# Peptides against a protein of PDB entry 5VJI, part 9

Target 1, 62 residues: chain A of PDB entry 5VJI
Amino acid sequence: NTLVVLHKSGLLEITLKTKELIRQNQATQAELDQLKEQTQMFIEATKSRAPQAWAKLQASLT

## One batch from the design tools (peptide; aimed at target 1 L32 Q40 I43)

Design b2_p13_8 (made by RFdiffusion4)
Pose (drawn by RFdiffusion4):
Structure b2_p13_8 (pose): chain A 56 residues (1-47, 54-62), chain P 13 residues (1-13)
Amino acid sequence: NTLVVLHKSGLLEITLKTKELIRQNQATQAELDQLKEQTQMFIEATKWAKLQASLT
Amino acid sequence: ALEEMEALLEELE
């Protein structure tokens, strides 16, 4: 059984962990993209209404 | 993405 070989070879475990790591990395990429947008909005306002509206 | 965030942090400082 291919599943048995995958398990016994240790690659099943590694595959699952890699998948979860990929998921975690993608989640962090999304947080960063959002943080980049928020930061750019904040910096431009330091030079305003868009900031206030986005807060309220 | 981390480099872009560092550049934004430097701009804020």

Design b2_p13_8_s2 (made by RFdiffusion4, then SolubleMPNN; from b2_p13_8, 10 letters changed)
Fold by OpenDDE base, seed 5:
Structure b2_p13_8_s2 (fold): chain B 62 residues (1-62), chain A 13 residues (1-13)
Amino acid sequence: as target 1 above (62 residues)
Amino acid sequence: LQQELQQLQAQLA
């Protein structure tokens, strides 16, 4: 069957490793996106001088 | 085969 062929050919290992790398990449990307968002909120808070902008940033850091 | 797959998954984890 397909699973046996994949295992014997080595493609199963490659597939599983690829899946794990994709998962790790997605997790890292999510952390990066969060940092980018927090950075943007900080920039906006400094520019606008609006209390609500600082409150928004503070909420994101807690 | 299922056991071998499990072992392979453990190695890659």
Scores: peptide ipSAE 0.052, ipTM 0.702, DockQ to the pose 0.017
OpenDDE base, seeds 1, 2, 3, 4: peptide ipSAE 0.028, 0.028, 0.043, 0.048; ipTM 0.592, 0.591, 0.673, 0.690

Design b2_p13_8_s3 (made by RFdiffusion4, then SolubleMPNN; from b2_p13_8, 10 letters changed)
Fold by OpenDDE base, seed 3:
Structure b2_p13_8_s3 (fold): chain B 62 residues (1-62), chain A 13 residues (1-13)
Amino acid sequence: as target 1 above (62 residues)
Amino acid sequence: LQQELQELQAQLA
């Protein structure tokens, strides 16, 4: 059947590995986006005299 | 075959 062919050809392994790499890439991208957001909050906090901006940044740093 | 698939998945995890 199809599964046997995919397994024997190595395509199944490639598919599963690709899936995992996509997952890891997405996770890394999410962390990067979070860092970008935190950086932006930091920039805004430095420009602001409002303690709310610093509180917001602090809350995000978990 | 299912066992081999599971082993493959475990190796990639």
Scores: peptide ipSAE 0.055, ipTM 0.706, DockQ to the pose 0.017
OpenDDE base, seeds 1, 2, 4, 5: peptide ipSAE 0.054, 0.032, 0.051, 0.055; ipTM 0.689, 0.605, 0.698, 0.707

Design b2_p13_8_s4 (made by RFdiffusion4, then SolubleMPNN; from b2_p13_8, 9 letters changed)
Fold by OpenDDE base, seed 3:
Structure b2_p13_8_s4 (fold): chain B 62 residues (1-62), chain A 13 residues (1-13)
Amino acid sequence: as target 1 above (62 residues)
Amino acid sequence: LQEELAQLQQQLA
């Protein structure tokens, strides 16, 4: 069947590895995006005299 | 086949 062919050809392993790499890439991208957001909040906090901006930043740093 | 698949999945995890 198809599964046997995929396994024997090595395509199943490649497919699973690709899936995992995509997952890892997505996770890394999410962390990067979070860092970008935190950086932006930091920039805004430094420009602001409002304690709310610092509170928002602090809340994000978990 | 399912066991082999599970092994592959575990190796790649």
Scores: peptide ipSAE 0.053, ipTM 0.707, DockQ to the pose 0.017
OpenDDE base, seeds 1, 2, 4, 5: peptide ipSAE 0.050, 0.044, 0.047, 0.043; ipTM 0.689, 0.679, 0.696, 0.673

## One batch from the design tools (peptide; aimed at target 1 L6 T15 L21)

Design b2_p14_1 (made by RFdiffusion4)
Pose (drawn by RFdiffusion4):
Structure b2_p14_1 (pose): chain A 56 residues (1-47, 54-62), chain P 14 residues (1-14)
Amino acid sequence: NTLVVLHKSGLLEITLKTKELIRQNQATQAELDQLKEQTQMFIEATKWAKLQASLT
Amino acid sequence: ELEELLTENEELLE
């Protein structure tokens, strides 16, 4: 059984962990993209209505 | 790089 070989070889475990790590990494990429947008909006306002509206 | 590692694991199993 391919599943048995995958398990016994240790690759099943490694595969599952890599998948979860990929998911985690993608989630952090999304957080960063969002943080980049928020930061740019904040910096421009330091130079205003868009910031107020996005807060309220 | 993680996706390549995952592909390599699958290819090794095949």

Design b2_p14_1_s1 (made by RFdiffusion4, then SolubleMPNN; from b2_p14_1, 7 letters changed)
Fold by OpenDDE base, seed 2:
Structure b2_p14_1_s1 (fold): chain B 62 residues (1-62), chain A 14 residues (1-14)
Amino acid sequence: as target 1 above (62 residues)
Amino acid sequence: SLLELLKELEEKAK
């Protein structure tokens, strides 16, 4: 059957590895997006004298 | 996270 052919050809391993890499890439991208957002809040806080901007930054820090 | 990054920078500054 198809699964046996994929296994014997090595394509199953490649497929599974590809799926794992995609998952890892998505997780890393999510972390990067969070960092970008936090960085933007930091930039806005540094440009502003408004305490609200710093409060927003503080609330975002994890 | 930004907090972790800031902590790393603080440690490097010591």
Scores: peptide ipSAE 0.096, ipTM 0.403, DockQ to the pose 0.014
OpenDDE base, seeds 1, 3, 4, 5: peptide ipSAE 0.092, 0.042, 0.040, 0.032; ipTM 0.397, 0.638, 0.637, 0.626

Design b2_p14_1_s2 (made by RFdiffusion4, then SolubleMPNN; from b2_p14_1, 9 letters changed)
Fold by OpenDDE base, seed 4:
Structure b2_p14_1_s2 (fold): chain B 62 residues (1-62), chain A 14 residues (1-14)
Amino acid sequence: as target 1 above (62 residues)
Amino acid sequence: DLLKLLQELEQQAQ
């Protein structure tokens, strides 16, 4: 089967490592997106100086 | 979907 062929060719290890790298990349991208959103909320809070904007930012920092 | 295919291969390897 495909699994046996991949193992014998040495490609199985590369395939599994690729899967792990994709997973790690997705996790890092999610953290980066969250940071970008928090940065935007911080910018809006500084611009408006409204307590509500700071409350929104505080609530996001969990 | 590549990720789905890789997940299936990982599951088969266990």
Scores: peptide ipSAE 0.056, ipTM 0.692, DockQ to the pose 0.120
OpenDDE base, seeds 1, 2, 3, 5: peptide ipSAE 0.032, 0.054, 0.039, 0.056; ipTM 0.623, 0.691, 0.654, 0.691; seed 5 fails the geometry check

Design b2_p14_1_s3 (made by RFdiffusion4, then SolubleMPNN; from b2_p14_1, 9 letters changed)
Fold by OpenDDE base, seed 1:
Structure b2_p14_1_s3 (fold): chain B 62 residues (1-62), chain A 14 residues (1-14)
Amino acid sequence: as target 1 above (62 residues)
Amino acid sequence: SLLELLQKLLEEAR
């Protein structure tokens, strides 16, 4: 049985852990992308000095 | 095959 061999060899555990790490990586990447966007909004706010730019940044910090 | 099974399991992470 392939599943039995997979389990006993430890490859199943490794595969499942790999899946979890991929999902965690995806979540972390999403947070990183959000931070990058917020950083860009901050840069734009400092350049424009416009209240609406700061308001946009503030709205993103939820 | 074993390789195909592992690949299918990993694809579920996407």
Scores: peptide ipSAE 0.274, ipTM 0.850, DockQ to the pose 0.101
OpenDDE base, seeds 2, 3, 4, 5: peptide ipSAE 0.273, 0.272, 0.262, 0.273; ipTM 0.849, 0.848, 0.845, 0.849

Design b2_p14_1_s4 (made by RFdiffusion4, then SolubleMPNN; from b2_p14_1, 9 letters changed)
Fold by OpenDDE base, seed 1:
Structure b2_p14_1_s4 (fold): chain B 62 residues (1-62), chain A 14 residues (1-14)
Amino acid sequence: as target 1 above (62 residues)
Amino acid sequence: DLLELLQKLLEEAK
């Protein structure tokens, strides 16, 4: 039985853990991308000195 | 095939 061999060999556990790590990595990457976007909005706000640019940044932080 | 099964399981994470 393939499933039995998979389980007893430890490969099933490794596979499932790998799946979880991939999902965690995806979530972390999404947060990182959001931070990058917020950083860009901050840079634009400092350059323009326009109230609307700061408002946009503030909205992104809520 | 064991390898195919493992690959399918991993692809479900993406």
Scores: peptide ipSAE 0.194, ipTM 0.809, DockQ to the pose 0.102
OpenDDE base, seeds 2, 3, 4, 5: peptide ipSAE 0.191, 0.189, 0.191, 0.192; ipTM 0.808, 0.806, 0.807, 0.808

Design b2_p14_2 (made by RFdiffusion4)
Pose (drawn by RFdiffusion4):
Structure b2_p14_2 (pose): chain A 56 residues (1-47, 54-62), chain P 14 residues (1-14)
Amino acid sequence: NTLVVLHKSGLLEITLKTKELIRQNQATQAELDQLKEQTQMFIEATKWAKLQASLT
Amino acid sequence: TLLTEALDTITEYL
């Protein structure tokens, strides 16, 4: 059984962990993209209505 | 097929 070989070779475990790491990495990429947008909005306002509206 | 998919996933991560 291919599943048995995959398990006994240690690659099943490694595959699952790599999948979860990939998911975690993607989640962090999304957070960063969002943080980048928020930061840019903040910096422009330091130079305003858009910031207030986005807060309220 | 399961072995190829597992290797592809590991390679994608690396």

Design b2_p14_2_s1 (made by RFdiffusion4, then SolubleMPNN; from b2_p14_2, 7 letters changed)
Fold by OpenDDE base, seed 2:
Structure b2_p14_2_s1 (fold): chain B 62 residues (1-62), chain A 14 residues (1-14)
Amino acid sequence: as target 1 above (62 residues)
Amino acid sequence: SLLEEAQKTIEEAR
């Protein structure tokens, strides 16, 4: 059985760990992207001094 | 069996 061979060789564990690392990387990237977006909204709010920009930022943080 | 343990490991990883 292929799965048994993968288990015995240690490749299954490596494969599963790799999958988990990819998942974690994707999750971290998503959080980073969200932070980047929030940062951009903050920058725009500071530049424009428009209440609408601050409202947009506030909405993103709720 | 090793197969059962492997299947368990896969299930736990989900």
Scores: peptide ipSAE 0.035, ipTM 0.608, DockQ to the pose 0.085
OpenDDE base, seeds 1, 3, 4, 5: peptide ipSAE 0.030, 0.035, 0.030, 0.032; ipTM 0.592, 0.598, 0.595, 0.568

Design b2_p14_2_s2 (made by RFdiffusion4, then SolubleMPNN; from b2_p14_2, 5 letters changed; failed a check: too like the target's own chain)
Amino acid sequence: SLLEEALKTIEEYR

Design b2_p14_2_s3 (made by RFdiffusion4, then SolubleMPNN; from b2_p14_2, 7 letters changed; failed a check: too like the target's own chain)
Amino acid sequence: SLLEEALKTIEQAR

Design b2_p14_2_s4 (made by RFdiffusion4, then SolubleMPNN; from b2_p14_2, 6 letters changed)
Fold by OpenDDE base, seed 2:
Structure b2_p14_2_s4 (fold): chain B 62 residues (1-62), chain A 14 residues (1-14)
Amino acid sequence: as target 1 above (62 residues)
Amino acid sequence: DLLEEALKTIEEAR
């Protein structure tokens, strides 16, 4: 049985771990992208001093 | 079934 061989060789565990690491990497990347966007809004708010820019930043943090 | 359990585990890992 192919699955039994895969399990006994440890390759099944590696495959499952790889899938989990990919998932975690994707989640972390999404968080980084969100932080980058928030950082950009913060930079724009500080540069423009416009109330609208601060309102936009505040909305992103809710 | 071993295959069924493996497929379930893989799906849960997504």
Scores: peptide ipSAE 0.036, ipTM 0.613, DockQ to the pose 0.107
OpenDDE base, seeds 1, 3, 4, 5: peptide ipSAE 0.043, 0.031, 0.033, 0.028; ipTM 0.371, 0.610, 0.622, 0.623; seed 1 fails the geometry check

Design b2_p14_3 (made by RFdiffusion4)
Pose (drawn by RFdiffusion4):
Structure b2_p14_3 (pose): chain A 56 residues (1-47, 54-62), chain P 14 residues (1-14)
Amino acid sequence: NTLVVLHKSGLLEITLKTKELIRQNQATQAELDQLKEQTQMFIEATKWAKLQASLT
Amino acid sequence: ELEELLAENEEAVE
């Protein structure tokens, strides 16, 4: 059984962990993209309505 | 890089 070989070889475990790590990394990429947008909006306002509206 | 590692794991099982 291919599933048995995958398990016994240790690659099943490694595959599952890699998948979860990929998911975690993608989630962090999304947070960063969002944080980049928020930061740029903040910096421009330091130079305003858009910031106030986005808060309220 | 993680996707390549996952592909390598799949190929090794094949």

Design b2_p14_3_s1 (made by RFdiffusion4, then SolubleMPNN; from b2_p14_3, 9 letters changed)
Fold by OpenDDE base, seed 3:
Structure b2_p14_3_s1 (fold): chain B 62 residues (1-62), chain A 14 residues (1-14)
Amino acid sequence: as target 1 above (62 residues)
Amino acid sequence: DLLELLQQLLEQAQ
């Protein structure tokens, strides 16, 4: 059985760990992307001095 | 077969 061989060889553990690391990486990347977007909104708000830009930023932080 | 299983498991993570 391929699964049994995979388990006994340790490759299953490596594969499952790799999957989990990928998942965690994706989650961290999503958080980072959100922070980048919020940072961009902050920069734009400071440049435009428009109350609407600040309101948009504030809404993104809720 | 083994490689296919590994690939399937990895693809599920993406």
Scores: peptide ipSAE 0.043, ipTM 0.685, DockQ to the pose 0.101
OpenDDE base, seeds 1, 2, 4, 5: peptide ipSAE 0.043, 0.043, 0.040, 0.043; ipTM 0.685, 0.687, 0.680, 0.685

Design b2_p14_3_s2 (made by RFdiffusion4, then SolubleMPNN; from b2_p14_3, 10 letters changed)
Fold by OpenDDE base, seed 1:
Structure b2_p14_3_s2 (fold): chain B 62 residues (1-62), chain A 14 residues (1-14)
Amino acid sequence: as target 1 above (62 residues)
Amino acid sequence: SLLEKLQQLLKEAE
């Protein structure tokens, strides 16, 4: 059957590894996006000089 | 890391 052929050819391993890499890439991208957002909030907090902005940002980081 | 630096800056700002 198809599964046996995929396994014997090595394509199954490649497929599974590819799926895992995609998952890891998505997770890393999400973390990067979060960091970018936090960086933007930090920049805005420095501009506002409002204690409330710093408190809110700190809460998001901890 | 950048996150650690941000956290440190926030701590110093208090």
Scores: peptide ipSAE 0.043, ipTM 0.452, DockQ to the pose 0.013
OpenDDE base, seeds 2, 3, 4, 5: peptide ipSAE 0.026, 0.028, 0.025, 0.027; ipTM 0.623, 0.628, 0.616, 0.621

Design b2_p14_3_s3 (made by RFdiffusion4, then SolubleMPNN; from b2_p14_3, 8 letters changed)
Fold by OpenDDE base, seed 4:
Structure b2_p14_3_s3 (fold): chain B 62 residues (1-62), chain A 14 residues (1-14)
Amino acid sequence: as target 1 above (62 residues)
Amino acid sequence: DLLEKLKELEEKAK
């Protein structure tokens, strides 16, 4: 049984851990991208000094 | 989801 051999050798565990790390990395990257976008909106709000820009930023912080 | 499928296979292999 190939699956049993992979499990006993530890390769299945490594595969599962690798996939989990990839998933976590993707989630962290998404959070980072969101932060970058929010930072850009903050910069634009400070430049324009317009209430609409601050309202847009506030709406994004949910 | 591949990860979920692999987890199920791991449980079956125990």
Scores: peptide ipSAE 0.049, ipTM 0.677, DockQ to the pose 0.095
OpenDDE base, seeds 1, 2, 3, 5: peptide ipSAE 0.048, 0.049, 0.048, 0.049; ipTM 0.673, 0.674, 0.673, 0.677

Design b2_p14_3_s4 (made by RFdiffusion4, then SolubleMPNN; from b2_p14_3, 8 letters changed)
Fold by OpenDDE base, seed 5:
Structure b2_p14_3_s4 (fold): chain B 62 residues (1-62), chain A 14 residues (1-14)
Amino acid sequence: as target 1 above (62 residues)
Amino acid sequence: DLLKLLQELEEQAK
């Protein structure tokens, strides 16, 4: 099977590490997307000077 | 997808 072939070729460890890196990349991307959203809220707060916009930003920083 | 395939391989390695 594929597992045996990967092991014998020396690629199993790399394959498993790749899986972990993909998982970590997905988690990091999610955090980055959250940061982008928070950045946008910050920009909107600075532009509008509205207390509601700042309150929205503060609520997102929990 | 690729991640699912890799997860299946890891499960087989247990």
Scores: peptide ipSAE 0.097, ipTM 0.754, DockQ to the pose 0.120
OpenDDE base, seeds 1, 2, 3, 4: peptide ipSAE 0.058, 0.097, 0.061, 0.096; ipTM 0.688, 0.754, 0.686, 0.752

Design b2_p14_4 (made by RFdiffusion4)
Pose (drawn by RFdiffusion4):
Structure b2_p14_4 (pose): chain A 56 residues (1-47, 54-62), chain P 14 residues (1-14)
Amino acid sequence: NTLVVLHKSGLLEITLKTKELIRQNQATQAELDQLKEQTQMFIEATKWAKLQASLT
Amino acid sequence: ALLEEALETIEEAL
């Protein structure tokens, strides 16, 4: 059984962990993209309505 | 096919 070989070889475990790591990395990429947008909006306002509206 | 898929997932993570 291919599932048995995958398990016994240690690659099943590694595959599952790599999948979860990929998921975690994608989630962090989304957070960063969002943070980038928020930061840019903040910096432009330091130079305003858009910031206030986005807060309220 | 299951072994190839598992290896592709590991390579992608690297």

Design b2_p14_4_s1 (made by RFdiffusion4, then SolubleMPNN; from b2_p14_4, 4 letters changed; failed a check: too like the target's own chain)
Amino acid sequence: SLLEEALKTIEEGR

Design b2_p14_4_s2 (made by RFdiffusion4, then SolubleMPNN; from b2_p14_4 with A1D E8K L14K)
Fold by OpenDDE base, seed 2:
Structure b2_p14_4_s2 (fold): chain B 62 residues (1-62), chain A 14 residues (1-14)
Amino acid sequence: as target 1 above (62 residues)
Amino acid sequence: DLLEEALKTIEEAK
């Protein structure tokens, strides 16, 4: 069948690997976005010197 | 069954 042909040709493996790479890329991007957000909160906290900004940052780290 | 195993692998890759 078609699936057997895809397997023997190596295309199935490439397809599965591509799906995994996309998933990993999405996970890494999510972590990066979280870090960027935390960095921005840190910058704002240092600029404003407002207790509320520090509280917001602390909440994001818990 | 090869098809069944492939479908399982695809499902786990999601």
Scores: peptide ipSAE 0.033, ipTM 0.609, DockQ to the pose 0.101
OpenDDE base, seeds 1, 3, 4, 5: peptide ipSAE 0.033, 0.031, 0.029, 0.033; ipTM 0.608, 0.609, 0.623, 0.614

Design b2_p14_4_s3 (made by RFdiffusion4, then SolubleMPNN; from b2_p14_4, 5 letters changed)
Fold by OpenDDE base, seed 5:
Structure b2_p14_4_s3 (fold): chain B 62 residues (1-62), chain A 14 residues (1-14)
Amino acid sequence: as target 1 above (62 residues)
Amino acid sequence: SLLEEALKTIKQAQ
């Protein structure tokens, strides 16, 4: 059957590993997006010099 | 790992 062929050829392992890599990529992308947002808040805090902007940044890091 | 256990289970079922 198809499952036996996929297993013996090594393609099943590759498929499952690929799925895991996709998951890891998605997790890394989420961390990157968070860092981008935090960077933007940092930029805004430095530009405005307003205590509220720094408070917002600090809250995002907690 | 979970992946290794899944592959082991598949191998044992064949």
Scores: peptide ipSAE 0.030, ipTM 0.577, DockQ to the pose 0.050
OpenDDE base, seeds 1, 2, 3, 4: peptide ipSAE 0.028, 0.028, 0.030, 0.027; ipTM 0.573, 0.583, 0.581, 0.576

Design b2_p14_4_s4 (made by RFdiffusion4, then SolubleMPNN; from b2_p14_4, 6 letters changed)
Fold by OpenDDE base, seed 5:
Structure b2_p14_4_s4 (fold): chain B 62 residues (1-62), chain A 14 residues (1-14)
Amino acid sequence: as target 1 above (62 residues)
Amino acid sequence: SLLEEAKKIIEEGK
Protein backbone atom coordinates (compact mmCIF):
# COMPACT_ATOMS: atom_id res chain seq x y z
CA ASN B 1 0.00 0.00 0.00
CA THR B 2 1.55 3.26 -1.20
CA LEU B 3 -0.15 5.39 1.44
CA VAL B 4 1.17 3.17 4.24
CA VAL B 5 4.69 3.39 2.84
CA LEU B 6 4.46 7.18 2.56
CA HIS B 7 3.14 7.45 6.10
CA LYS B 8 5.79 5.22 7.63
CA SER B 9 8.61 6.95 5.76
CA GLY B 10 7.46 10.40 6.88
CA LEU B 11 6.92 11.61 3.32
CA LEU B 12 3.16 11.84 3.78
CA GLU B 13 3.63 14.26 6.68
CA ILE B 14 6.02 16.34 4.58
CA THR B 15 3.56 16.35 1.69
CA LEU B 16 0.66 17.44 3.89
CA LYS B 17 2.81 20.09 5.57
CA THR B 18 3.85 21.38 2.15
CA LYS B 19 0.21 21.69 1.13
CA GLU B 20 -0.49 23.64 4.32
CA LEU B 21 2.48 25.95 3.72
CA ILE B 22 1.24 26.64 0.20
CA ARG B 23 -2.19 27.50 1.61
CA GLN B 24 -0.66 29.82 4.21
CA ASN B 25 1.49 31.46 1.56
CA GLN B 26 -1.57 32.11 -0.57
CA ALA B 27 -3.42 33.63 2.39
CA THR B 28 -0.45 35.87 3.24
CA GLN B 29 -0.17 36.96 -0.38
CA ALA B 30 -3.86 37.90 -0.40
CA GLU B 31 -3.36 40.04 2.72
CA LEU B 32 -0.34 41.69 1.12
CA ASP B 33 -2.31 42.47 -2.03
CA GLN B 34 -5.09 44.00 0.07
CA LEU B 35 -2.55 46.14 1.92
CA LYS B 36 -1.10 47.34 -1.38
CA GLU B 37 -4.56 48.35 -2.56
CA GLN B 38 -5.33 50.13 0.71
CA THR B 39 -1.99 51.95 0.49
CA GLN B 40 -2.87 53.21 -2.98
CA MET B 41 -6.27 54.40 -1.74
CA PHE B 42 -4.52 56.21 1.11
CA ILE B 43 -2.17 57.97 -1.28
CA GLU B 44 -5.07 59.06 -3.47
CA ALA B 45 -7.03 60.28 -0.44
CA THR B 46 -4.10 62.40 0.74
CA LYS B 47 -3.78 63.96 -2.71
CA SER B 48 -7.47 64.79 -3.10
CA ARG B 49 -7.92 66.15 0.45
CA ALA B 50 -11.65 65.52 -0.09
CA PRO B 51 -13.68 64.28 2.89
CA GLN B 52 -15.47 61.84 0.61
CA ALA B 53 -12.19 60.19 -0.35
CA TRP B 54 -11.28 59.71 3.30
CA ALA B 55 -14.73 58.30 3.99
CA LYS B 56 -14.27 55.75 1.22
CA LEU B 57 -10.87 54.80 2.58
CA GLN B 58 -12.25 54.37 6.09
CA ALA B 59 -15.06 52.20 4.76
CA SER B 60 -12.53 49.97 3.01
CA LEU B 61 -10.57 49.49 6.23
CA THR B 62 -13.56 48.46 8.34
CA SER A 1 -9.31 -0.76 9.93
CA LEU A 2 -6.36 0.32 7.84
CA LEU A 3 -8.70 1.89 5.30
CA GLU A 4 -10.43 3.97 7.96
CA GLU A 5 -7.08 5.12 9.35
CA ALA A 6 -5.94 6.15 5.89
CA LYS A 7 -9.16 8.09 5.32
CA LYS A 8 -8.71 9.82 8.67
CA ILE A 9 -5.15 10.87 7.82
CA ILE A 10 -6.27 12.29 4.48
CA GLU A 11 -9.09 14.26 6.10
CA GLU A 12 -6.76 15.62 8.79
CA GLY A 13 -4.41 16.84 6.06
CA LYS A 14 -7.04 18.97 4.39
Scores: peptide ipSAE 0.029, ipTM 0.521, DockQ to the pose 0.082
OpenDDE base, seeds 1, 2, 3, 4: peptide ipSAE 0.027, 0.025, 0.027, 0.027; ipTM 0.534, 0.503, 0.536, 0.540

Design b2_p14_5 (made by RFdiffusion4)
Pose (drawn by RFdiffusion4):
Structure b2_p14_5 (pose): chain A 56 residues (1-47, 54-62), chain P 14 residues (1-14)
Amino acid sequence: NTLVVLHKSGLLEITLKTKELIRQNQATQAELDQLKEQTQMFIEATKWAKLQASLT
Amino acid sequence: SELEELLEENEELV
């Protein structure tokens, strides 16, 4: 059984952990993309209505 | 990504 070989070889475990790590990394990429947008909006306002509206 | 390439290599080994 391919599943048995995958398990016994240790690759099943490694595969599952890699998948979860990929998911975690993607989630962090999304947070960063969002943070980049928010930061740029903040910096431009330091130079305003868009910031107020996005807060309210 | 490097993690996706690692996952693909692991799948090919099986």

Design b2_p14_5_s1 (made by RFdiffusion4, then SolubleMPNN; from b2_p14_5, 4 letters changed)
Fold by OpenDDE base, seed 5:
Structure b2_p14_5_s1 (fold): chain B 62 residues (1-62), chain A 14 residues (1-14)
Amino acid sequence: as target 1 above (62 residues)
Amino acid sequence: SELEELLKKLEELA
């Protein structure tokens, strides 16, 4: 059957590992996107020197 | 079925 063939060929292990790696990659990407957003807020805060910009950044870190 | 079992295992990962 399909499961036996996939297992014996090694494709089952690769498939399962691939799905796990995709999941981990998605999680890491989400964290990276958050960091990018926070970095942008930091950059904007330094440029504007506006207290509200720093407050916005601080709020994002809490 | 074995195919259903495979799908179940895959769904459990992500």
Scores: peptide ipSAE 0.054, ipTM 0.674, DockQ to the pose 0.060
OpenDDE base, seeds 1, 2, 3, 4: peptide ipSAE 0.037, 0.043, 0.044, 0.046; ipTM 0.647, 0.663, 0.660, 0.655

Design b2_p14_5_s2 (made by RFdiffusion4, then SolubleMPNN; from b2_p14_5, 5 letters changed)
Fold by OpenDDE base, seed 1:
Formats: structure tokens, C-alpha cells, sequence
Structure b2_p14_5_s2 (fold): chain B 62 residues (1-62), chain A 14 residues (1-14)
């Protein structure tokens, strides 16, 4: 049984930990992407000086 | 990814 072999060798724990690290990495990447988007909205708001651009930025900061 | 899917299947068995 492959599962038993993985468990006995310790590779199952490593495999499951790898999955968790991938999940955490994905969550962190999502937060980073959100920050990048918010940064872009900030840049656009400063360029346009339009109230709607600032409103859009403010709405994103939730 | 393919790796993630494989890991998910292993987790179901653990």
C-alpha cells in the first residue's frame, strides 16, 4: 500500500505539509495581489484628481 | 495544479 509506505518513510507528513504550505502561499499571494491592485488605484487617483477615483480606492479598502 | 490535486487526494486518504 502506497499510503502505508509514505507514512512509514515520513514522506506522507512532508507531502501534507507541502499542501499546507501551498495553501498558505496562495493566500499570501492573493493578499499581495489585492495590495497591488489597491496601489494601482491609488496611483490612478493621484493622477486623475477625480473624486470618483478616490471613491473607488476607498471602496476597495475594506 | 497537478501537484495540488495529487496532494488533495492523499489528504483524503490520511
Amino acid sequence: as target 1 above (62 residues)
Amino acid sequence: SELEKLLEELEKKA
Scores: peptide ipSAE 0.040, ipTM 0.666, DockQ to the pose 0.148
OpenDDE base, seeds 2, 3, 4, 5: peptide ipSAE 0.040, 0.038, 0.040, 0.040; ipTM 0.666, 0.656, 0.662, 0.666

Design b2_p14_5_s3 (made by RFdiffusion4, then SolubleMPNN; from b2_p14_5, 5 letters changed)
Fold by OpenDDE base, seed 4:
Structure b2_p14_5_s3 (fold): chain B 62 residues (1-62), chain A 14 residues (1-14)
Amino acid sequence: as target 1 above (62 residues)
Amino acid sequence: SELEELLQELEKKA
């Protein structure tokens, strides 16, 4: 069957490893996006110098 | 995604 052929050819192992790498890449991308958002809030806080802006930034870091 | 669903099915059979 197809699964046996994939296993014997080594493609099953590659397929499963690829799935794991995709998962890890998605997790890393999510962390990067969060950092970008936090950086933007930091920039806005420095521009406004308003206590409310700093409070919003601190809340995002929890 | 469609790819992830296919891979999940393959992993269950492995």
Scores: peptide ipSAE 0.037, ipTM 0.651, DockQ to the pose 0.128
OpenDDE base, seeds 1, 2, 3, 5: peptide ipSAE 0.032, 0.033, 0.031, 0.031; ipTM 0.632, 0.636, 0.619, 0.623

Design b2_p14_5_s4 (made by RFdiffusion4, then SolubleMPNN; from b2_p14_5, 5 letters changed)
Fold by OpenDDE base, seed 1:
Structure b2_p14_5_s4 (fold): chain B 62 residues (1-62), chain A 14 residues (1-14)
Amino acid sequence: as target 1 above (62 residues)
Amino acid sequence: SELEQLLQELEEQA
């Protein structure tokens, strides 16, 4: 049985683990992208000194 | 194949 061979060889576990790692990587990347956006808003707020820029940044920090 | 479908279902649960 091919499935049994995959299981006993560890390849099934590797496949499932790989899928999980990809999912975790995607979640981490999303958080990183959000941080990058927040950083950019912070930079723009410091440059413009405009209240609306700070309000936009504050709204993003939820 | 049935095996491929089973593997796909297992991957979706990960």
Scores: peptide ipSAE 0.040, ipTM 0.650, DockQ to the pose 0.071
OpenDDE base, seeds 2, 3, 4, 5: peptide ipSAE 0.033, 0.034, 0.037, 0.033; ipTM 0.633, 0.645, 0.652, 0.632

Design b2_p14_6 (made by RFdiffusion4)
Pose (drawn by RFdiffusion4):
Structure b2_p14_6 (pose): chain A 56 residues (1-47, 54-62), chain P 14 residues (1-14)
Amino acid sequence: NTLVVLHKSGLLEITLKTKELIRQNQATQAELDQLKEQTQMFIEATKWAKLQASLT
Amino acid sequence: ALLEEALAVIESFL
């Protein structure tokens, strides 16, 4: 059984952990993309209505 | 097929 070989070889475990790590990395990429947008909006306002509206 | 899929996941991550 291919599932048995995958398990016994240690690659099943490694595959599952890599998948979860990929998921985690993608989630962090999304947070960063959002943080970049928020930061740019903040910096432009330091130079305003868009910031107030986005807060309220 | 399961082995190929498992290796594709690991190799693509590296």

Design b2_p14_6_s1 (made by RFdiffusion4, then SolubleMPNN; from b2_p14_6, 6 letters changed)
Fold by OpenDDE base, seed 1:
Structure b2_p14_6_s1 (fold): chain B 62 residues (1-62), chain A 14 residues (1-14)
Amino acid sequence: as target 1 above (62 residues)
Amino acid sequence: SLLEEALKVIKDAE
C-alpha cells in the first residue's frame, strides 16, 4: 500500500504539513495585501477633500 | 488518530 509506505516513511506527514504551511502563507499574504490596500486608501483619504475617499476607507474597515 | 484510522481502513480494504 503506497499510502502506508508514505506514512511509515514520514513523507505523508511532511506533505500534510507542507499543505498547511502553504495555506497559512496564502492567508498571511491575503492579510498583508488587505493592509496594503487599506493603507493606500488611508493615504488617498488624507490627501483628498472628497468625503467619498473617507467613506471608501471606512467601508474597507467594516 | 483519525489519520491512523484512515490508513487502517485503506490497508484493510486491500
Scores: peptide ipSAE 0.042, ipTM 0.644, DockQ to the pose 0.045
OpenDDE base, seeds 2, 3, 4, 5: peptide ipSAE 0.028, 0.026, 0.025, 0.028; ipTM 0.574, 0.589, 0.596, 0.626

